Peptides against a protein of PDB entry 3V4O. Designs and how they scored, part 138

Target 1, 234 residues: chain A of PDB entry 3V4O
Amino acid sequence: DQPLAKDKVALLIGNMNYREHPKLKAPLVDVYELTNLLRQLDFKVVSLLDLTEYEMRNAVDEFLLLLDKGVYGLLYYAGHGYENFGNSFMVPVDAPNPYRSENCLCVQNILKLMQEKETGLNVFLLDMCRKRNDYDDTIPILDALKVTANIVFGYATCQGAEAFEIQHSGLANGIFMKFLKDRLLEDKKITVLLDEVAEDMGKCHLTKGKQALEIRSSLSEKRALTDPIQGTEY

## One batch from the design tools (peptide; made by RFdiffusion4, then SolubleMPNN)

Design b2_p21_7_s4 (from b2_p21_7, 13 letters changed)
Fold by OpenDDE base, seed 1:
Structure b2_p21_7_s4 (fold): chain B 234 residues (1-234), chain A 21 residues (1-21)
Amino acid sequence: as target 1 above (234 residues)
Amino acid sequence: KEEEEIKKEEEEADKRLGLAP
């Protein structure tokens, strides 16, 4: 039996023009290309660039309002970020220098809220650095997640490592999106798809020893981004 | 040629910093 999504909703955030941090370039192209691909997969896509803390929080809140039982939720982030104690933090463009957890959005908190919506699938694609922020001494006490067995994390880089963007003549993709875009439309279980992306990235001499995809999942069902929406006849 | 392209790409690679400067 082909799994069905009640609906498919994606929030894509690309932060580039930081006020107090180095500017990035790749998120612009990455968000654009991913938007087009997800729309081909019948996702309702909201794509936003250069969000302040306030705007990011509002965008997440609006995204959560679109989630409900059986809905596929996908969050993509490209920008500066860090990981402390297994918690991923997305950095808004107006974050101070140094930034701390209070200035950033915790992905695991978003996941908790998504679980409360009884979603069918929760996918996080995080194209950011995962180094520890030594300026953030806060140990977040997060509530335990529910066992929903529908969570997939695709980290563009390994824990403690950096994510890179390659600048060709003009605007180019980040490394993660360069490989993801070639497979995203495939009708495969999302974890299998990401594993193939990881293999493709691993074969590239440019990324070998520099950047590797990490997949973390508890997905117990064969769910794909290509899964049809309930009530649609194909 | 491939090695030169790789070197060029490496030189043009920017980091998405996870640390504040």
Scores: peptide ipSAE 0.028, ipTM 0.543, DockQ to the pose 0.025; fails the geometry check
Fold by OpenDDE base, seed 4:
Structure b2_p21_7_s4 (fold): chain B 234 residues (1-234), chain A 21 residues (1-21)
Amino acid sequence: as target 1 above (234 residues)
Amino acid sequence: KEEEEIKKEEEEADKRLGLAP
């Protein structure tokens, strides 16, 4: 049977113009292209750039309000980030130098809140570095996640590694989006789709030995981004 | 073709810093 989504909602955040950290370039293009692709997949897409901590928290709150039982939720983030103790932190543009967990948004906390909504699918696409932040000694105490078997993480890089972008004349994608955009519209289970993206990245000389896509999932159903919305025919 | 294009841009790649130096 073809899985159905009650609705499909995506929040895309691209942070580039950091106040106290190196500026980035690719998130602008990446968010734009991903927005267009997800709209073709009938996602309701909210795309935001250069968010402060306050704005990011508000955006996430508004995103969560759109989630409900059976809704597909997708969060994409491109910007600075770090990973401490298995927790991913997205860095707002107004984060201090150095930043700490209290200055950032924890992805796992967002996931917890998404689970409370009884979503049909939770997809996180995190295009950020995943190095340990040695300036943050805080150990986040997170509540145990529910066993919902509908979670997919696509990390642009492996644990402890860096994510890259191409810096040439004009606008260019980050490495992850460069390969993701070519496959995103395929009618495949999301984990299979991401696996193919990983293979494409692995064939690239630029990323070989430097950046590898990591897929972390607990997905018991054949869910795809192409799944139709319940009550609609496309 | 894609690989050739990427290879040409290899030296122009930059990283997204997860930490402030």
Scores: peptide ipSAE 0.033, ipTM 0.584, DockQ to the pose 0.025; fails the geometry check
Fold by OpenDDE base, seed 2:
Structure b2_p21_7_s4 (fold): chain B 234 residues (1-234), chain A 21 residues (1-21)
Amino acid sequence: as target 1 above (234 residues)
Amino acid sequence: KEEEEIKKEEEEADKRLGLAP
């Protein structure tokens, strides 16, 4: 049976113009292209660029308000980030240098809140570095996650590694989005789709030994981004 | 109400991204 989504909602955040950190370029085009693709998939998409901590928190809060039982939620982030103790932190553009967890948004906390909404699917696409932040040794106290079996993480890079942008004269995609965009519209289980993206990245000489997609999932159902919305006719 | 809110947010986002004039 074809899984159905009650609705499909995505929040896309691209942080590039950091105040105290190196500026990025790819998030601009990556967010733009992903927005267009997700809209083709009938996602309600909110796309935001260069968010301060306050703005990011507000955006996440508003995103969560749109989630409900059976809703597909997708969070995409492109920007600076780090990973400490298995927790992913998105870095706002106004984050200090060095930044700490208190200055950043913890993805796993967002996941917890999404689970409370009884969503049908939770997808995180994190196009950020996953290096350890040596300036923050705080172990986040995270509440235990529920076993919802509807979670998919697509990390643009391996744990402890960096995510890269394609170096071109003009605007270009990040490495992750370069490959993701070619497959995103495919009617496949989201983990299968991401696995294919991972393979594509692995075949590219530009990424070989530099960046690899990591998929972390607990998805017990064959859910796809192409799943139709309940009550809609196609 | 929810649809109105999301529509507003989408419109704002579109402007921010330059997707809309």
Scores: peptide ipSAE 0.018, ipTM 0.447, DockQ to the pose 0.016
Fold by OpenDDE base, seed 3:
Structure b2_p21_7_s4 (fold): chain B 234 residues (1-234), chain A 21 residues (1-21)
Amino acid sequence: as target 1 above (234 residues)
Amino acid sequence: KEEEEIKKEEEEADKRLGLAP
């Protein structure tokens, strides 16, 4: 009884060249490598770098248009971010310093919209810091989420913690992608796969006591990124 | 082998950079 996806769609965003915040390096490499892997898994992948607020909102809107009943949707983000009151905010490259929620994209709001599409699976991979933004005291008013039991969050860091990249003489992956890329093609339930990635990260002395993967999920079915697309011949 | 590669990478690492200000 192999689960089937109606289609598989991914939006990958890597923000690194910020105007008013520290520049990053890892998102460039991470987006490219993840793009290659997801394409091997027959995902339709849109990969974008250095998006302004306007461009990010448009990219998300276009991504949502590709979602439908039974479609697997994956959103990956690498860049600056913060978390207030359990809501994750992705920071565009043109965000002011300090930034506020009105300048950023709320992941949980995107999830709400994905649920309305009756997707088969919603995966969020967030490689960003999760510290509270003290300059933003706004409590977001979000619509109640549906109970769809098809949601997986992979946070590169624990709640309230920071995500890191390693500075090398050349280009290198962020810590999360370094370990994720080695297992992403495995035919396993996505939560099991991420758990193994978490264990691999835990063995790395570079991140000991500094960064750990957090998995938050409500997934009642054995869904994998390797699940075949319905109607395709193999 | 994987552990050795990680150690080598650690030795070559210059500095850590946070992904948030």
Scores: peptide ipSAE 0.020, ipTM 0.500, DockQ to the pose 0.021; fails the geometry check

Design b2_p21_8_s1 (from b2_p21_8, 14 letters changed)
Fold by OpenDDE base, seed 4:
Structure b2_p21_8_s1 (fold): chain B 234 residues (1-234), chain A 21 residues (1-21)
Amino acid sequence: as target 1 above (234 residues)
Amino acid sequence: EEEEKKRAEEEAERDSLLQAR
């Protein structure tokens, strides 16, 4: 049977103009292109740029309000980030230097809240670095996750590694989005789709040995971003 | 050794084209 989504909602965040950290360029293009693609997939998309901590938290809260039983939720983030002890942290533009976990948004906490909504699918596309932040010694105590078997992480890079964007005078994507955008509309299980993206990225000489896509998932159903919305397109 | 030097130069060039997030 064809899986159905109750609804499809995406929050896209691109942070570039950091106050106390190096400015980025590609998140603007990445968010823009992903927005167009997801809308073609009938996602309700909220796209935001250069969010402060306060704004990011509010955006996530509003995003969560749109989630409910059977809803597909997708969170994309492009910007500075880090990973400590398996926890991913998105860095707001007003984060201090150095930033700490209390200044950032923990993705796994968001996942926990999404699970409480009994979503049909939770997709995280994290286009950020995954290096350890040595200035943050906090060991997060996270609430236990439920066994929902509907979680997919697409990391732009490997654990402990960096995610890159191309330094170009014109418009250019980050490395992850460069390859993701070519596959995103395919009617395939999301993990299969990401696997193909990983192979495409692996052929890129520019980032060979420096950046590789990692898929972390527990998805027991053949769910795709192309799945129709119940009562509308089925 | 010359090949290693060439590879190092290519790596340096590659790094100059990339910005870490």
Scores: peptide ipSAE 0.482, ipTM 0.817, DockQ to the pose 0.869
Fold by OpenDDE base, seed 1:
Structure b2_p21_8_s1 (fold): chain B 234 residues (1-234), chain A 21 residues (1-21)
Amino acid sequence: as target 1 above (234 residues)
Amino acid sequence: EEEEKKRAEEEAERDSLLQAR
């Protein structure tokens, strides 16, 4: 049967104006372009920039309220981040230097909460670095995840590696968005789509050997961002 | 040696175009 989403909801966060960390530039453009694309795909999109820890947590809470059984949820984050022991942490703009896990939002915790909502699809697009934060040795105690077979992670870079944004005189994207935006509207299984993005990134001289997309998926169904919303005719 | 130098220059140029997040 053709997969149908009860609804499609996306939260996009771009952090660039950090108080105690190097400022970024591309998240503004990345979020803007992704917003336009996802809206074309009939996503309900909430796009936010430069969020404090408090604001980020509130945004995630509000996002979760929009999720329900069969809803497609997509979380995109562009900004500083790190990965410790397989856990991804998004860094708010007011994070201290150095930041620790208690100052950041753990993506896996968000995933757990999304699973509790019995979503139809959970997509995480993490456009951040995945380097180890040596200033934080805390191992978060995470609850066991359910086997929902509907999870897709698109990491902008490999484990332990950095994600980059283009330095240009004008408007420029992060590397991940540069390639993602060209394929996002394609009617393909999300993992297939991301795989093609990975290939594009790998063929480009600018990024070959510098940044590579990683896909982690437990998606056992053919789900696409182009899937229609239940009750609607296209 | 020249090839290595060339590769190093290309890498430096690439690095100058990218900022890590």
Scores: peptide ipSAE 0.482, ipTM 0.816, DockQ to the pose 0.807
Fold by OpenDDE base, seed 3:
Structure b2_p21_8_s1 (fold): chain B 234 residues (1-234), chain A 21 residues (1-21)
Amino acid sequence: as target 1 above (234 residues)
Amino acid sequence: EEEEKKRAEEEAERDSLLQAR
């Protein structure tokens, strides 16, 4: 039978105007285009730009309030980031230089909270670098994750690698969104969809050998972003 | 040597077009 979502909710964050770090440009376009696409998929979308630590934490809290049993949750982040010991950290615009884990939001902590909501699907699209932060040796202590088999990570790049945007005089997407946007509306299992995006990105000569999409998933059902919302007629 | 120089120039140009997040 066709999988159904109780509801579909997305939080999109694009950080560009950092106070103590290099400014970015593409997150503006990336968030805008992704917002339009997800709304076409009947997601309730909250899109925010240039969030401080306080604002990011509040946004995540509000996002979590919209999640419940069977709800599809999607989190997209574009900005500076890093990965230490398998944990992904999103960097707020007011983060100090150097930033540390206590200044950032841990994605795995968010996942833990999403699991408590008994969501139908948890999708993370992380359009940030995944390099080790050498200025932070703190090992975060995280609560154990449940076995929910409904988790998909789409990393814009490989572990220990960088995610890029094109330095263009005009508006341009980041590398990940450039290819993701062309396939996002396809009615396919989300992992299959991302695999196709990975192949498309692999053909980009500009980033060959520098950036590659990584999919990490535990998804036991054929869930797609195109899945209809329960109670709706089509 | 000429080929190595060419490759290096192409790589430098490639890097100049990208900004890491």
Scores: peptide ipSAE 0.492, ipTM 0.827, DockQ to the pose 0.863; fails the geometry check
Fold by OpenDDE base, seed 2:
Structure b2_p21_8_s1 (fold): chain B 234 residues (1-234), chain A 21 residues (1-21)
Amino acid sequence: as target 1 above (234 residues)
Amino acid sequence: EEEEKKRAEEEAERDSLLQAR
């Protein structure tokens, strides 16, 4: 039997206009294109740009309110970020320089809260750097995660590495979205889909040795972003 | 030496086309 989603909800955040950090350009296009694609997949999409810490936390809270048992939740983030001790931190546009974990949103904390909602699928697409932040030596104490076997992380880059966007005279995507957008609508298990994206990205000479997609998953069911919503007729 | 120079040029070109997030 094909897996069904009770609902499908996505929060997309693109941070570009940082106050104390280098400005980015691609998140605008990335969020826009991903929004369009996810809507075609019948996701309820909330797309936000240039969020402060306060706004990001509120957005996540509102996102969590939309989650419930069996709901597919997808969080996409494009912006500055870092990873310390296996924890991913999204950097708000008003983050200080240097920023610390207390100034940022921990993805794993969001995951914990999503698990409490008994979601059917939790997908994180983190289009940010994963370099260690040397200015933050704090070890986050995270609540224990449940074994829900429904978690997929798509990291735009490898641990300790950077994620890039293309410097172009016009609007261009980040590297991850450049390849993700071409396959996102495919009716495949999400991990298989991301694996194909990884291969496509791997063929890109521009980022060879610089950026590679990493998939981390505990997904034990064949769930896809194309899974139909329960009670809907197609 | 020529290969190293070529590699360096290619790397420089790539760096110019990419911005780290």
Scores: peptide ipSAE 0.480, ipTM 0.816, DockQ to the pose 0.842; fails the geometry check

Design b2_p21_8_s3 (from b2_p21_8, 13 letters changed)
Fold by OpenDDE base, seed 5:
Structure b2_p21_8_s3 (fold): chain B 234 residues (1-234), chain A 21 residues (1-21)
Amino acid sequence: as target 1 above (234 residues)
Amino acid sequence: EEEEEEREKRQAEIDSKLQAY
């Protein structure tokens, strides 16, 4: 049986104008480009920029309300972030310097909540640094995840590494989005698609040895972003 | 020595074009 999505919902967050951290440029363009692509894939897309902690939490809550059994959920984040002990933290624009886990949103917590919704697919595209935050000594006690075999992480960089944007006059793209956008519309299993993006990015001399795409998945079924929505006549 | 300096210079130029998140 061809996999069908009950619905397809995406939350895109781009944080750039940080109060206490370096300002970024790429998230603006990257969110815009990804929004357009995901809409072509019949995703319901909520795109938000420069969110405070409160706003980010609210956005995630609203996103979760749109998820249900068989729904494809995609979370994209571009901005400052860190990874401690395999947990990814998205940094709001009003986060203090230094930021801590209490100021940030844990992606794995969001994943847990998505699993409770019995989603058909959970895709995380995280365009953020994955360096350890030495100022955060908190060992997160995360609840055990369910075995749903429908999870895909696309990390813009390797564990412990940085993600980069290209410094150009004017609008800039992140390195990850620069390559992702060229393949996102392909009718391929999402992990295969990301693997091809990884190869394309690996040829980039700018980030060779500094940034590499990491794919982490437990996807036991052939699922693609191009999968049709159930009940829709295509 | 000259090759290493040229590599460092190229790397510095590349680094100047990148901003880490």
Scores: peptide ipSAE 0.384, ipTM 0.744, DockQ to the pose 0.848; fails the geometry check
Fold by OpenDDE base, seed 2:
Parts: C-alpha cells; sequence; structure tokens
Structure b2_p21_8_s3 (fold): chain B 234 residues (1-234), chain A 21 residues (1-21)
C-alpha cells in the first residue's frame, strides 16, 4: 500500500542580505525553483526571504501550526549557518558578528517540536555551511528525540565543510539545488532520491573534494515527496 | 610540473566561480 500524507507543508527560508555577514545570491533563485517544484508535488509552500531572528522564529511557529498527525513537513534553508557537535544553526540576517546560538535557530529544536505534532514525515534540506563556530562554546542540551523513524536530513555539504554557490552570468545557484531540482519530482523514496542527487553532485568537477551531500535518515517506511494527500482524488 | 601547474590554474578558475555560504 502506498503511504498517504494527511497534508504536505513546506517552509522555505532563503537568507541573503545579511547586515553583518557576507551577502549571498543563490538563495533567491534556489527558493524560487524549489517553491515551484514543491507546488507541483502538492505541497502548501511558504517561501520567505531575508528573515530577521524574530521573523524566522515566527515563521517556524506558523509552520508548526500547520503540522498535525500524518502531515509531511519539509524545512528548506539556504543561507549562512554553522554546526556545533551535531547541532545545526540557521543564521538570521540581523545576526551579530560573531553570532551565537542564542541569535540563531537550532534545527534539532524544530525537529523536536515537529515530532510532538506526530508528523508523517520530517524532511530537512539544509543548504548552509557546517563549519564549527569557534565563538560559540555553548552546547544546547537537547532533550532526547523520540524514535519516530520518519526523519530525513539532506545536508548540502559534509560535517565541518562549506556549501557553495556558483556564479554564472550574474546569476547564482547553490550547488545542492543545481542537482536536487533535476530529481525532486521523481517518484522514489526520499532517501533514494537524495542518494541519486549525491551521485550526480559527486560527478561534478567543480565541487569534487570541496562539497559532498550528506544524508542522515531514520526512515523505516517507503515515503516519497510524491505521496498523495489523503482524501484527494487523483 | 606542467600538469600540476595546469591543475592549479584550473582549480583557481573553479574557485573564482565559487562562493561559500
Amino acid sequence: as target 1 above (234 residues)
Amino acid sequence: EEEEEEREKRQAEIDSKLQAY
């Protein structure tokens, strides 16, 4: 039996115009492209650009309100970020330099809140750097996650590595989105889909030895982004 | 030596097109 989603909801955040950090270009195009693809997959998509800390927290809160039992939740982030001891932090555009965990949004905290909603699937696509922040010595004490077996992380890069955008003719795309967009509509288990994206990225001469996709998952069911919404006649 | 220099030039060209997040 094909898995069904009660609903499908995505929050896409692209941060580019940082006040105290280097400006980015790719998140604009990448959020737009991903929005169009996810809409074709019948996701309810909220796409936001250049969010302050306050706005990011509000966006996540509103996103969580749309989640319920059996709902597919997808969070995409493109922007500056860091990873300390396995915890991923998304950096708002108004973050100070240096930024610390109290100025940023912890992805694992969002995951915890998503688990409380009893979602059918939790997908995180994190198009950010994963370097350690040497200015932040705080390790968030996270409560143990529930064993829900419905979690997928797609990291644009490896632990401790950088994620890149390619500048071509004044436009920029993230390396991750460049390859993800070509496969996102395929009717495959999400982990299989991401594995194929990883292989495609690995063949790229531009990023060989610099950026590689990491997949971290606990997904016990054959769930795909193409899974139909319950009660919809297709 | 020439192959290494050519590889370095190619890598420098690639690096010039990449911006880290």
Scores: peptide ipSAE 0.369, ipTM 0.727, DockQ to the pose 0.745; fails the geometry check
Fold by OpenDDE base, seed 3:
Structure b2_p21_8_s3 (fold): chain B 234 residues (1-234), chain A 21 residues (1-21)
Amino acid sequence: as target 1 above (234 residues)
Amino acid sequence: EEEEEEREKRQAEIDSKLQAY
């Protein structure tokens, strides 16, 4: 039997116009392209750009309110970020320089809250750098995660590495989105789909040896972004 | 030697088109 989603909800955040950090270009186009694709997959999509810390926290709270038992939740982030001790931090546009964990949103904390909603699938697509922030030596106290076997992380780059954008003919795209968009609509288990994206990225001469996709998953069921919503006739 | 120079030029061109986040 094909898995069914109770509903499908996505939050997309693209931060570009930082106050105290270098400005980015790719998140604008990447959020737009991903929004269009996820809507074709019958996701309810909330897309937001250039969020302050307060706005990001509110957006996540509202996103969590839409999650419930059996709902597919997808969080996409494009912007500045860092990773300390295996914890991923998304940087708001109003973050100070240097930023610390108190100024940022921890992805693993969001995951914990998603698990409490008994979601059917939790997907994180993180298009950000994963370098350690040497200005933040704090070890976050995180609650233990439950064993739900419904979690997928797609990291745009390897641990400790940078993610890149590429400019062509006046447009900028993130390298991750460049390849993800070509496969996102395929009816495949999400981990298989991301593995194919990783192979496509690996064949690109532009990024060979510079950026590689990392997939981290605990997914015991054949869940796909194409899974139909329960009670809908197609 | 010419092949190495061409590879270096191509790589430099690629590097000029990439911007890290």
Scores: peptide ipSAE 0.363, ipTM 0.729, DockQ to the pose 0.645; fails the geometry check
Fold by OpenDDE base, seed 4:
Structure b2_p21_8_s3 (fold): chain B 234 residues (1-234), chain A 21 residues (1-21)
Amino acid sequence: as target 1 above (234 residues)
Amino acid sequence: EEEEEEREKRQAEIDSKLQAY
């Protein structure tokens, strides 16, 4: 008696070619690999790279249109970001330097909108830094989240810390994706899966003491990314 | 002092392999 998804939809965003910020490499590979994995899990995947603010907002809007009651929604982001007062901000490639909240997309606002869709599961995988942006003093007035008990955050790093990619001459994964990809297909509760990823990441000598996975969840059901879609037999 | 210098060199080597987001 496993939970069923009405549908499974994922939006993957990888920003690397920033105009006013350091360029990244890992988002390209990470989005690609995650796309392939999520498709194996029967997710409808929209994968986008190097989005401007306008494009990111449009992508999120389109993603939300695909969400409905009982749908599993997954948002993955790899790129520059920051966290202020518990709010995560994804930085578009055309963001100014310094960037502020009005230039960025707030993940918690997206979560609120996902909750309004009465989704079956909301998963956020945020491969970005979580350092405080001192140039942004905005205190977002966020409406209280509903108690839906279907929320999972996988943060690539701890609050106030940085996330890293491996500097390689070629294409390489970010640290988070390097470990996530090895377990993503496992038929486990998503929080258990991420906990195992956290343990694997903890063995990495490159980021020991610098980057650690943080799981934040309110998930009252044993929901997995492997959960079948209603009306399908697997 | 030598042990500290060696640790610093090792850390610098590790840091050189990482790019922060």
Scores: peptide ipSAE 0.381, ipTM 0.740, DockQ to the pose 0.858; fails the geometry check

